# Peptides against a protein of PDB entry 5ZKO: the designs that were tried, part 31

Target 1, 44 residues: chain A of PDB entry 5ZKO
Amino acid sequence: SASNPRKFSEKIALQKQRQAEETAAFEEVMMDIGSTRLQAQKLR

## One batch from the design tools (peptide; aimed at target 1 Q19, target 1 (a further copy) R18 E22)

Design b2_p27_6_s3 (made by RFdiffusion4, then SolubleMPNN; from b2_p27_6, 15 letters changed)
Fold by OpenDDE base, seed 1:
Structure b2_p27_6_s3 (fold): chain B 44 residues (1-44), chain C 44 residues (1-44), chain A 27 residues (1-27)
Amino acid sequence: as target 1 above (44 residues)
Amino acid sequence: as target 1 above (44 residues)
Amino acid sequence: MFQAQLERREQEIAELEEKLKKEEEEK
């Protein structure tokens, strides 16, 4: 049935989107931690 | 200021929660793909 | 720590894409 490859492609695309969102959120958290750490070091 | 380690811990904890949620969503997508593939193979 | 988990999931997506490509070539 020709329908299975399309469903797989859609599920893969959804998973890629979730990973991109998770990566962006991780980078934001790490940037915030890094900025706060640098600020704390400058105050010492 | 003793407040910085707590803020870091909270940000790390939030990121761990997000990662766990995305892992669960990933496992669900992979299970759905695997089930559909197995079903397609049984119909051949 | 978290980057290594993202890389593992990226590898699993690449394996799924390869499987999808093979199924399209068999038609």
Scores: peptide ipSAE 0.179, ipTM 0.607, DockQ to the pose 0.187
OpenDDE base, seeds 2, 3, 4, 5: peptide ipSAE 0.141, 0.176, 0.178, 0.177; ipTM 0.570, 0.601, 0.605, 0.602

Design b2_p27_6_s4 (made by RFdiffusion4, then SolubleMPNN; from b2_p27_6, 14 letters changed)
Fold by OpenDDE base, seed 3:
Structure b2_p27_6_s4 (fold): chain B 44 residues (1-44), chain C 44 residues (1-44), chain A 27 residues (1-27)
Amino acid sequence: as target 1 above (44 residues)
Amino acid sequence: as target 1 above (44 residues)
Amino acid sequence: VFELQQQRRDEEIAELEEKQKEAEAKE
């Protein structure tokens, strides 16, 4: 039935999108923490 | 600076919430796949 | 925690890709 492979491809694409969004959000948080640590070291 | 720790704690709390929501979405998709397999086995 | 969540998504993607291949083989 031609509809099933397409539904799996849509779910795979959505899950890859969520993976990319979570990675970007994690990298932003880690960069902000790193930048704040670097600023605190420069003020010492 | 007292404002930075509170903003970081808020970002970490939001990231933990996203991780919980993504875990729930994962469990739902895996349950749907498992249920479809079980139904296909019952129809054979 | 982040790395474990990425691993779970990779496992789900692999299972969905296997199911896609099984569905294509039944067409």
Scores: peptide ipSAE 0.367, ipTM 0.716, DockQ to the pose 0.295
OpenDDE base, seeds 1, 2, 4, 5: peptide ipSAE 0.366, 0.366, 0.366, 0.364; ipTM 0.718, 0.716, 0.716, 0.715; seeds 1, 2, 5 fail the geometry check

Design b2_p27_7 (made by RFdiffusion4)
Pose (drawn by RFdiffusion4):
Structure b2_p27_7 (pose): chain A 43 residues (1-43), chain B 44 residues (1-44), chain P 27 residues (1-27)
Amino acid sequence: ASNPRKFSEKIALQKQRQAEETAAFEEVMMDIGSTRLQAQKLR
Amino acid sequence: as target 1 above (44 residues)
Amino acid sequence: LEEREEEIEELEEELEEEEEEIEELEE
């Protein structure tokens, strides 16, 4: 499972992990401005 | 073909070089992250 | 992500070569 044998299974796993991380990465970057505005509220 | 070499030895050395650079910068931002969490006490 | 895309491209090339070898064995 974590280490497949077939190349097709390996490609599917890499594409799955890549999609998860891009989904999570594009969420952290999505609302950075909301955090950048908090500093202007604090200063 | 500069960033994309032909020989596999050149490719491996290139990945090793980049990995050393990426890890060196990563070990810097995460290192002094404690000094930033201490600055947070000043606010509260 | 870029390094993982390069790994995926290499794996796709290796899968194409495996499929060609299977077709040759069947012929």

Design b2_p27_7_s1 (made by RFdiffusion4, then SolubleMPNN; from b2_p27_7, 12 letters changed; failed a check: too like the target's own chain)
Amino acid sequence: MEERSEEIALLEQKQKEEERKREEEEE

Design b2_p27_7_s3 (made by RFdiffusion4, then SolubleMPNN; from b2_p27_7, 16 letters changed; failed a check: too like the target's own chain)
Amino acid sequence: MEERSQEIALLKQKQKEAEERRRREEE

Design b2_p27_7_s4 (made by RFdiffusion4, then SolubleMPNN; from b2_p27_7, 16 letters changed; failed a check: too like the target's own chain)
Amino acid sequence: MEARSEEIALLKQKQKEAEEEERKKLE

Design b2_p27_8 (made by RFdiffusion4)
Pose (drawn by RFdiffusion4):
Structure b2_p27_8 (pose): chain A 43 residues (1-43), chain B 44 residues (1-44), chain P 27 residues (1-27)
Amino acid sequence: ASNPRKFSEKIALQKQRQAEETAAFEEVMMDIGSTRLQAQKLR
Amino acid sequence: as target 1 above (44 residues)
Amino acid sequence: DLELLEELHENLNEEREELIETLEELE
């Protein structure tokens, strides 16, 4: 499972992990401005 | 073909070089991250 | 720091695209 044999299974796993990370990465970058505004509120 | 070499040896050395660079910068931002968490005490 | 995080994510996606292309050629 974690280390498949078929190349098709390996490609599917790499694409799955890539989609998860991009979904999580594009969430962290999504609302950075909300955190950047917190500093203006603090200063 | 500069960033994309033909020989596999040149490709492996290139990945090794980049991995060393990426790890070196990563080991810097995550290193002095404690000094930033201490600055947070000043606010509260 | 965020610029470095973006650059590292882009490099990782490029490396995975090259890996998937190599695996498709091998299949």

Design b2_p27_8_s1 (made by RFdiffusion4, then SolubleMPNN; from b2_p27_8, 15 letters changed)
Fold by OpenDDE base, seed 5:
Structure b2_p27_8_s1 (fold): chain B 44 residues (1-44), chain C 44 residues (1-44), chain A 27 residues (1-27)
Amino acid sequence: as target 1 above (44 residues)
Amino acid sequence: as target 1 above (44 residues)
Amino acid sequence: VLDLLKKLHQRKLEEIAEEIAELEKQE
């Protein structure tokens, strides 16, 4: 069956979105860790 | 050369499995961070 | 933990990029 290029393009777009979402999630986690570390330092 | 759809699908399946494993590892890290945050809050 | 998180994130992005590259090869 002819590979539907549109479906591949859609999958590529979805994966690019996933990359952005994963990056955003990573940044949020890094901020949370940073905040937690700062809080822990203030409590010492 | 026509990419063999079966071999391609198998590769994608393997990649999806790896991504799931990485996601699980990420979630574990997030849980650890959450626990650390909770501990820091208890120490305040 | 931060280093592990960074490594994990990098691996996830690489795997997504590999999937994109394979999809682009079939496009």
Scores: peptide ipSAE 0.361, ipTM 0.700, DockQ to the pose 0.641
OpenDDE base, seeds 1, 2, 3, 4: peptide ipSAE 0.355, 0.359, 0.356, 0.357; ipTM 0.692, 0.699, 0.690, 0.696; seeds 1, 2 fail the geometry check

Design b2_p27_8_s2 (made by RFdiffusion4, then SolubleMPNN; from b2_p27_8, 14 letters changed)
Fold by OpenDDE base, seed 4:
Structure b2_p27_8_s2 (fold): chain B 44 residues (1-44), chain C 44 residues (1-44), chain A 27 residues (1-27)
Amino acid sequence: as target 1 above (44 residues)
Amino acid sequence: as target 1 above (44 residues)
Amino acid sequence: VLELLKKLHEQKQQERAQQIAELEKQE
């Protein structure tokens, strides 16, 4: 497809980066929640 | 799960917002690609 | 709440995979 392959590759790379960033943010949130649960459990 | 529902709901809301912003950005990219293709087609 | 976050994450990962596949079709 004659559209600038570089533009598509850059967009794919950006999309993969966003995927990784979203995953990292999700994991951080999950860890925070997990830590809060663990703290709540320790206080029992 | 007794973790502060408000904090978790806020984190969910932020996650949803991020996802929506990323979707909008992707749609913009796809529109730009489409427009570029249309322009290339018109020049033929 | 955790389960909802997991579902949202999974859904977004699936959407991204589809978006990447669509971009790859344009190459």
Scores: peptide ipSAE 0.423, ipTM 0.747, DockQ to the pose 0.402
OpenDDE base, seeds 1, 2, 3, 5: peptide ipSAE 0.419, 0.421, 0.414, 0.415; ipTM 0.745, 0.743, 0.741, 0.741; seed 5 fails the geometry check

Design b2_p27_8_s3 (made by RFdiffusion4, then SolubleMPNN; from b2_p27_8, 17 letters changed; failed a check: too like the target's own chain)
Amino acid sequence: VLELLKQQHEQRQQRLAEEIAELEKQA

Design b2_p27_8_s4 (made by RFdiffusion4, then SolubleMPNN; from b2_p27_8, 16 letters changed)
Fold by OpenDDE base, seed 4:
Structure b2_p27_8_s4 (fold): chain B 44 residues (1-44), chain C 44 residues (1-44), chain A 27 residues (1-27)
Amino acid sequence: as target 1 above (44 residues)
Amino acid sequence: as target 1 above (44 residues)
Amino acid sequence: VLELLRQRHLQQQERRAQEIAELEKKE
């Protein structure tokens, strides 16, 4: 796909957004796993 | 959301998949930007 | 395993941030 150079800033902004969304999703998963592990440990 | 400890492996696998997919998508965009930039430079 | 996921995430974020910053510098 022939990218337009005029779209570089837009593509960079989109990549920053995707990076932030991926980070948020990662943190959510880690919190969920961490919380469940902690609960499982407390039940022992 | 009360996560099930038995779902840890599944959540870990899904997170690894997400990381790989996001990396691939990022690299694709970066290659497209790089290629277009190189082409634009050659046309000058 | 969770620590490995965290380390992979951090490395991925650092790499992406560096590549984005290099593009921004060239604009």
Scores: peptide ipSAE 0.457, ipTM 0.781, DockQ to the pose 0.299
OpenDDE base, seeds 1, 2, 3, 5: peptide ipSAE 0.452, 0.451, 0.447, 0.452; ipTM 0.775, 0.776, 0.772, 0.775

## One batch from the design tools (peptide; aimed at target 1 Q15 Q19)

Design b2_p28_1 (made by RFdiffusion4)
Pose (drawn by RFdiffusion4):
Structure b2_p28_1 (pose): chain A 43 residues (1-43), chain B 44 residues (1-44), chain P 28 residues (1-28)
Amino acid sequence: ASNPRKFSEKIALQKQRQAEETAAFEEVMMDIGSTRLQAQKLR
Amino acid sequence: as target 1 above (44 residues)
Amino acid sequence: LEELYEELVEAGVSEELAEEVVEAVEEE
């Protein structure tokens, strides 16, 4: 499972992990401005 | 073909070089991250 | 084979796995 044999299974696993990270990466970058506004509120 | 070499030895050495650079900058931002969490005590 | 390699890499497949797939297709 974590280390498949077939190349098709390996490609599917890499694309799955890539889609998860890009979904999580595009969420952290999505609302950075909300955090950047907190500093102007603090200062 | 500069960033994309032909020989596999040149490709492996290139990935090893980039990995050493990416890790060296990663070990710097995460290193002095404690000094930033101490600055947070000043606010509260 | 070079076009398959470039398509696999552009689809986001790792270079190491794309090279193993190209070698396995060449051997077949």

Design b2_p28_1_s1 (made by RFdiffusion4, then SolubleMPNN; from b2_p28_1, 13 letters changed)
Fold by OpenDDE base, seed 2:
Structure b2_p28_1_s1 (fold): chain B 44 residues (1-44), chain C 44 residues (1-44), chain A 28 residues (1-28)
Amino acid sequence: as target 1 above (44 residues)
Amino acid sequence: as target 1 above (44 residues)
Amino acid sequence: LSELKKKLLAEGVSESLAEEIVRALAAE
């Protein structure tokens, strides 16, 4: 089951996927901050 | 809003929390594997 | 640990992830 992986390998793979997704989300936040700062500087 | 943090600092804090939670979940999976392996060795 | 890595690979785990798992268990 997708919600209850039977094998440890599936559990590990799902956890690694989730970690990668959270890393990507963090990078997106940092890009948003960076772009906002750059825009603010250009308008000064 | 909790689902839409207004400040960048809140966004960063939320993402760091989620990353920590995913790390903890991964560690739990690894502990389960480790304990299973140890049990299997004891029964050999 | 070598046998564990082989089992992980046989289950479709990537080489990099398999190595990470083995490393984590070795650190216990």
Scores: peptide ipSAE 0.117, ipTM 0.640, DockQ to the pose 0.022
OpenDDE base, seeds 1, 3, 4, 5: peptide ipSAE 0.106, 0.115, 0.059, 0.113; ipTM 0.619, 0.634, 0.572, 0.630; seed 4 fails the geometry check

Design b2_p28_1_s2 (made by RFdiffusion4, then SolubleMPNN; from b2_p28_1, 11 letters changed)
Fold by OpenDDE base, seed 4:
Structure b2_p28_1_s2 (fold): chain B 44 residues (1-44), chain C 44 residues (1-44), chain A 28 residues (1-28)
Amino acid sequence: as target 1 above (44 residues)
Amino acid sequence: as target 1 above (44 residues)
Amino acid sequence: YSKLYQELLAQGVSEELAEEIVRAKKEE
């Protein structure tokens, strides 16, 4: 089960994927903030 | 909305929390693996 | 440097040491 990985390797792989997804989400947030700041700067 | 943070600071804070939670989950997995290995070692 | 901080924590670096590393990077 995806929600209940049987092997340790599967657990680790799933967790690594989750961490990567969270990192990507963070990067997206930071990009949005950066873009917004840049846009505000351009409006001045 | 928790699903739609209004301020960038809220977005960042939420994402930091998520990353911390994922880190904790990973640590738990690694601890379980370590414990299992230790148990196996004791059985030998 | 929030990403760096979180990555350090994810690698098992203590919060105190992570803060020091981030501080050092800010001083560069």
Scores: peptide ipSAE 0.125, ipTM 0.629, DockQ to the pose 0.021
OpenDDE base, seeds 1, 2, 3, 5: peptide ipSAE 0.116, 0.105, 0.111, 0.110; ipTM 0.621, 0.610, 0.625, 0.621

Design b2_p28_1_s3 (made by RFdiffusion4, then SolubleMPNN; from b2_p28_1, 11 letters changed)
Fold by OpenDDE base, seed 2:
Structure b2_p28_1_s3 (fold): chain B 44 residues (1-44), chain C 44 residues (1-44), chain A 28 residues (1-28)
Amino acid sequence: as target 1 above (44 residues)
Amino acid sequence: as target 1 above (44 residues)
Amino acid sequence: LSELKKKLLEEGVSEELAEEIVKAEKEK
């Protein structure tokens, strides 16, 4: 189909958002692991 | 909850996979845009 | 979301890519 820069820009923006959300989810997992380890160390 | 390295490793692996999938999806969007533009140019 | 998918298909986006974009909107 013909190029539609506006629609393509929207596609790119949506994909960028998904990437950011997955990155944030990964960071949350890492924070959870870190805090859990720290708590375990404190209880020792 | 208590640290479970096996479960944490699994969580990390799953999140890494999701990040890779989102990256691949972004690349697919960019390829589609590129091919669409190229086709549009050929039809002109 | 069904409208978004339909619009993407109308613009020549592949079914697979259209589904991925719809999934991205669901993450909001």
Scores: peptide ipSAE 0.192, ipTM 0.697, DockQ to the pose 0.022
OpenDDE base, seeds 1, 3, 4, 5: peptide ipSAE 0.159, 0.157, 0.055, 0.137; ipTM 0.676, 0.665, 0.554, 0.673

Design b2_p28_1_s4 (made by RFdiffusion4, then SolubleMPNN; from b2_p28_1, 11 letters changed)
Fold by OpenDDE base, seed 4:
Order: sequence, then C-alpha cells, then structure tokens
Structure b2_p28_1_s4 (fold): chain B 44 residues (1-44), chain C 44 residues (1-44), chain A 28 residues (1-28)
Amino acid sequence: as target 1 above (44 residues)
Amino acid sequence: as target 1 above (44 residues)
Amino acid sequence: LSKLKEELIAQGVSEELAEEIVRALAEK
C-alpha cells in the first residue's frame, strides 16, 4: 500500500502521548513511594 | 493503609514493563517510516 | 522530509521531536 505520512504522524503522536502518560503514571508511583518513605521517617 | 513496599515494587515493575512496550511500539512505527522512505527512494 | 516534519507537527508532535525524527531518517 502507498506511503501515508499522515497516518505515520498520527501513530507517532499517539505513541508519544502514551509514553507521556506512562511516564506520568510512573512518576505518580514514585511520589507515592517517596511520600510513604517520608511519612515513615517522620514517625521515627 | 500501611506502607507496602512489595506492592510498590510490583507497581514499578509493571510501569517499567509498560514503558518498554510503548517504546517498542514506537520503534516499530519508526521502522515502518524508515522502510517506507527507503522504498520511496528505490522507486525514484 | 520537510513535509514529514510539518505533518508530524500538525499531528501534535513537538517541533523538537519532529526535527529529531527527520534527522534520524536522514542519517539512514
């Protein structure tokens, strides 16, 4: 089938969005861990 | 609820896996673009 | 490649990323 740069660009944009969302989710998990650690330290 | 480092570890591992999968998907898209470009060049 | 860059940007890819993609393709 013929080259479709627009379709490629859409796929790339979507994948970048997904990557960003996964990164944000990862950061949230890390913040939760950090918060828990900090709380544990405060309780000591 | 109490700190659960095991649960956090599992969540981190899962997120890392998801990130890797999204990266792989992105790379596949890029390979498709590269292949298309090469094909277009060959047709010239 | 210039057209690809423009289309990437139009689809919400950052200009920087679009430039990187174009550069990577040019190197191949």
Scores: peptide ipSAE 0.188, ipTM 0.683, DockQ to the pose 0.023
OpenDDE base, seeds 1, 2, 3, 5: peptide ipSAE 0.209, 0.222, 0.224, 0.216; ipTM 0.665, 0.678, 0.679, 0.672; seeds 1, 2, 3, 5 fail the geometry check

Design b2_p28_2 (made by RFdiffusion4)
Pose (drawn by RFdiffusion4):
Structure b2_p28_2 (pose): chain A 43 residues (1-43), chain B 44 residues (1-44), chain P 28 residues (1-28)
Amino acid sequence: ASNPRKFSEKIALQKQRQAEETAAFEEVMMDIGSTRLQAQKLR
Amino acid sequence: as target 1 above (44 residues)
Amino acid sequence: EIEESLEELLTELTELHDSLNTLRDDLI
């Protein structure tokens, strides 16, 4: 499972992991400005 | 073909070089991250 | 200093994410 044999299974796993991480990455980058505004509130 | 070499040896050395650069910068930002968490105490 | 450290962390996170996606595309 974690290390498939078929190349098709390997590609599917790489694309799955890539989609997860891009979904999570685009969430962290999505609301950075909300955190950047917190500094202006603190200063 | 400069960033994309033909020989596999050149490709492996290139990936090894980049991995060393990426890890070196990563080991810097995450290193002095403690000094930033200490600055946070000044606010509260 | 906290804001600068956050911006450095976000730059590094983007660069490592783009490098990982290039490596996965080359592997596929």

Design b2_p28_2_s1 (made by RFdiffusion4, then SolubleMPNN; from b2_p28_2, 17 letters changed)
Fold by OpenDDE base, seed 2:
Structure b2_p28_2_s1 (fold): chain B 44 residues (1-44), chain C 44 residues (1-44), chain A 28 residues (1-28)
Amino acid sequence: as target 1 above (44 residues)
Amino acid sequence: as target 1 above (44 residues)
Amino acid sequence: SIEEHLERLLELLKRRHEAELEEREEEI
């Protein structure tokens, strides 16, 4: 079935948005871990 | 250029195999983390 | 806590993996 190119482009855009949101959430958690590690080092 | 259907099918098969290997590796890591968590809980 | 951050990371990794699986299923 010829998946409508417009629907395909929409799916790709939605997927890219989801990946960007997941990347941002990952970066936030990594920053929090980094901050926690830095705090733990300052307490030593 | 008519991309040879045989080569396309082979690429799809290879991609499916790679995905299955990546999934298995991910499941192994998740199991190891789960086991480590369970061990850490038993040591408390 | 470090434990809470690790749990969040694992959840994010799981979601990413599920998204990558879904993408490949749509390409086939």
Scores: peptide ipSAE 0.183, ipTM 0.583, DockQ to the pose 0.638
OpenDDE base, seeds 1, 3, 4, 5: peptide ipSAE 0.179, 0.174, 0.175, 0.184; ipTM 0.582, 0.575, 0.576, 0.585; seed 5 fails the geometry check

Design b2_p28_2_s2 (made by RFdiffusion4, then SolubleMPNN; from b2_p28_2, 17 letters changed)
Fold by OpenDDE base, seed 5:
Structure b2_p28_2_s2 (fold): chain B 44 residues (1-44), chain C 44 residues (1-44), chain A 28 residues (1-28)
Amino acid sequence: as target 1 above (44 residues)
Amino acid sequence: as target 1 above (44 residues)
Amino acid sequence: SIEEQLERLLELLARRHAAELARRQEAI
């Protein structure tokens, strides 16, 4: 069954979008952690 | 190159082990924080 | 100190998130 190249490209695009969203969420958490760590260091 | 299914399964097992160790360390830190808060409340 | 415990907690959370991100990238 000819896996429609269009369906494959859509799956790849959706996967890239999910990866970008996961990366953005991770970067946000890392930024919050970094800010909190910097604040904690200022209290020492 | 046939990524040997055995090497893949070993990598997954190693990753699961590391995640379990990180979870245990997290739980230990959370328990220590809980204990420290309880001690701080008793001093109040 | 509570501050030291918090720093350790934040480091563990960062490591956990990094490990989860790496797993998701490998599944792709």
Scores: peptide ipSAE 0.153, ipTM 0.540, DockQ to the pose 0.470
OpenDDE base, seeds 1, 2, 3, 4: peptide ipSAE 0.128, 0.126, 0.124, 0.145; ipTM 0.513, 0.503, 0.504, 0.529; seed 1 fails the geometry check

Design b2_p28_2_s3 (made by RFdiffusion4, then SolubleMPNN; from b2_p28_2, 16 letters changed)
Fold by OpenDDE base, seed 2:
Structure b2_p28_2_s3 (fold): chain B 44 residues (1-44), chain C 44 residues (1-44), chain A 28 residues (1-28)
Amino acid sequence: as target 1 above (44 residues)
Amino acid sequence: as target 1 above (44 residues)
Amino acid sequence: SIEEHLERLLELLRRLHEAELAKREEEI
């Protein structure tokens, strides 16, 4: 059965949302690593 | 116009190739980070 | 700790990779 175009669109939207959430979490961790690096440099 | 089935097959093949290349690049990064983690543990 | 950050980074990279793979599967 042709997957309901609406269900397909919803699936794609959900996938894009998950990717955006994962990207935001990645950016947060990268910022934390950057801050830790900056702290380590200040302790030198 | 119905996309030429050959062009479609070529597009799928190209997409699979790109996916394989990105997977290989990801595995390399994961290995480098894993090595960095191991080095950081040895420096403790 | 740096180790905890690395562990989180590895997990996020794994998830990002899986999400990108899934995105491509939907484009096929």
Scores: peptide ipSAE 0.198, ipTM 0.584, DockQ to the pose 0.680
OpenDDE base, seeds 1, 3, 4, 5: peptide ipSAE 0.188, 0.181, 0.179, 0.189; ipTM 0.575, 0.571, 0.568, 0.577

Design b2_p28_2_s4 (made by RFdiffusion4, then SolubleMPNN; from b2_p28_2, 17 letters changed)
Fold by OpenDDE base, seed 1:
Structure b2_p28_2_s4 (fold): chain B 44 residues (1-44), chain C 44 residues (1-44), chain A 28 residues (1-28)
Amino acid sequence: as target 1 above (44 residues)
Amino acid sequence: as target 1 above (44 residues)
Amino acid sequence: SIEEHLERLLELLRRRHEAELAQRQEAI
């Protein structure tokens, strides 16, 4: 079945969106780790 | 320049091989982390 | 806790790797 180019473009767009969401979640976790480390340093 | 279908198939095969190698390396790291976590839990 | 953040980080890395794997499979 010929993959409809429209469905393909939508699939690529969804994949890019998912990757952006995963990147944002990664950055959030890294910021939280950074904050926790900074708090631990202030308590030392 | 017409991409030689033979060169294209070889490039795809090399890409699949590289992907399999990267996946195997990632799975090994995840297994090691999982094992370390299990060991840490047994010591608690 | 740092441990919970590390667990979340590892899960995100796993998901990212699976997504990258899927992208490469679709491009082939």
Scores: peptide ipSAE 0.264, ipTM 0.645, DockQ to the pose 0.648
OpenDDE base, seeds 2, 3, 4, 5: peptide ipSAE 0.261, 0.251, 0.246, 0.259; ipTM 0.645, 0.639, 0.636, 0.645; seed 4 fails the geometry check

Design b2_p28_3 (made by RFdiffusion4)
Pose (drawn by RFdiffusion4):
Structure b2_p28_3 (pose): chain A 43 residues (1-43), chain B 44 residues (1-44), chain P 28 residues (1-28)
Amino acid sequence: ASNPRKFSEKIALQKQRQAEETAAFEEVMMDIGSTRLQAQKLR
Amino acid sequence: as target 1 above (44 residues)
Amino acid sequence: VEEDIEILEELLLEELIEIDEEVEELEE
């Protein structure tokens, strides 16, 4: 499972992991401005 | 073909070089991250 | 198809790097 044999299974796993990370990466970058506004509220 | 070499040896050495650079910068931002968490005590 | 080829090239390079590291350890 974690280490498939078929190349098709390996590609599917890489694409799955890539989609998860990009979904999580594009969430962290999505609302950075909300955090950047917190500093102006603090200063 | 400069960033994309032909020989596999040149490709491996290139990935090794980039991995050393990426890790070196990563070991810097995460290193002095404690000094930033201490600055946070000044606010509260 | 091109995306699958790129992914296969990346996997092959990862495996070449792992083999090269194992060769270095055996040489030591």

Design b2_p28_3_s1 (made by RFdiffusion4, then SolubleMPNN; from b2_p28_3, 16 letters changed)
Fold by OpenDDE base, seed 1:
Structure b2_p28_3_s1 (fold): chain B 44 residues (1-44), chain C 44 residues (1-44), chain A 28 residues (1-28)
Amino acid sequence: as target 1 above (44 residues)
Amino acid sequence: as target 1 above (44 residues)
Amino acid sequence: ASEDAEIREQLELKQKIAEAEAKEEEEK
């Protein structure tokens, strides 16, 4: 199987993009939790 | 909106699972590249 | 909590790389 570096480079790039998207989703979830906790503290 | 801690804990758990799956996929891609490079070196 | 922080830091680094790569792709 011809180790086409282009195929591997493309796979790496796509995987990095997916990881970035997952991280952004994680950050969003954590921010939502933080904001909700802050709101709950202000209402007490 | 009732800040149900269970809902947040579930969101965190699901996101951690997704991140673990993405990490595993990244490791697989990197291993494939490493193995291909090692094979190419052995054939030279 | 510490492992989650290290994972977050690695993910943040990958985001910065991906944002740089996405900007490079958008700029082409």
Scores: peptide ipSAE 0.125, ipTM 0.616, DockQ to the pose 0.038
OpenDDE base, seeds 2, 3, 4, 5: peptide ipSAE 0.079, 0.122, 0.078, 0.109; ipTM 0.584, 0.598, 0.574, 0.584

Design b2_p28_3_s2 (made by RFdiffusion4, then SolubleMPNN; from b2_p28_3, 18 letters changed)
Fold by OpenDDE base, seed 1:
Structure b2_p28_3_s2 (fold): chain B 44 residues (1-44), chain C 44 residues (1-44), chain A 28 residues (1-28)
Amino acid sequence: as target 1 above (44 residues)
Amino acid sequence: as target 1 above (44 residues)
Amino acid sequence: SSEDAKIKEELELKQKIAEAEAAEAAAA
C-alpha cells in the first residue's frame, strides 16, 4: 500500500512523547534522590 | 525513613530500561520510514 | 512539497505538545 507519511509522523510523535514522559519520570526519581540527599545532609 | 539507595538505584535502572525500550521502538519506526523512502526512490 | 510541509508542521506541533506534557509530568 502507498506509504502514509502522516502515519509515520504520528508514530514518531508518539514515540517522542513516550520518550519525553520517560525522561520526566527519570527526572522525578532524580529529584527525589536529590531531596533525600539534601535532607540527609541537613540531619548531619 | 532512612534513604534506601538500593531502592533508588532500582528505580533508576527501571527508568533507564524503559528509555532504552522507547529508543528501540523509535529506531524501529525510523527503519520503517527509511525502508519506505528507499522503496520510493527505487520506483522513481 | 506543500503537503510535506504540513506533515512536518503537524509533527512539530505534536512534539511540542509532548514536551509540554513531559514538563508537566516532571513538575508533578
Scores: peptide ipSAE 0.122, ipTM 0.649, DockQ to the pose 0.025
OpenDDE base, seeds 2, 3, 4, 5: peptide ipSAE 0.116, 0.113, 0.116, 0.114; ipTM 0.645, 0.643, 0.645, 0.641

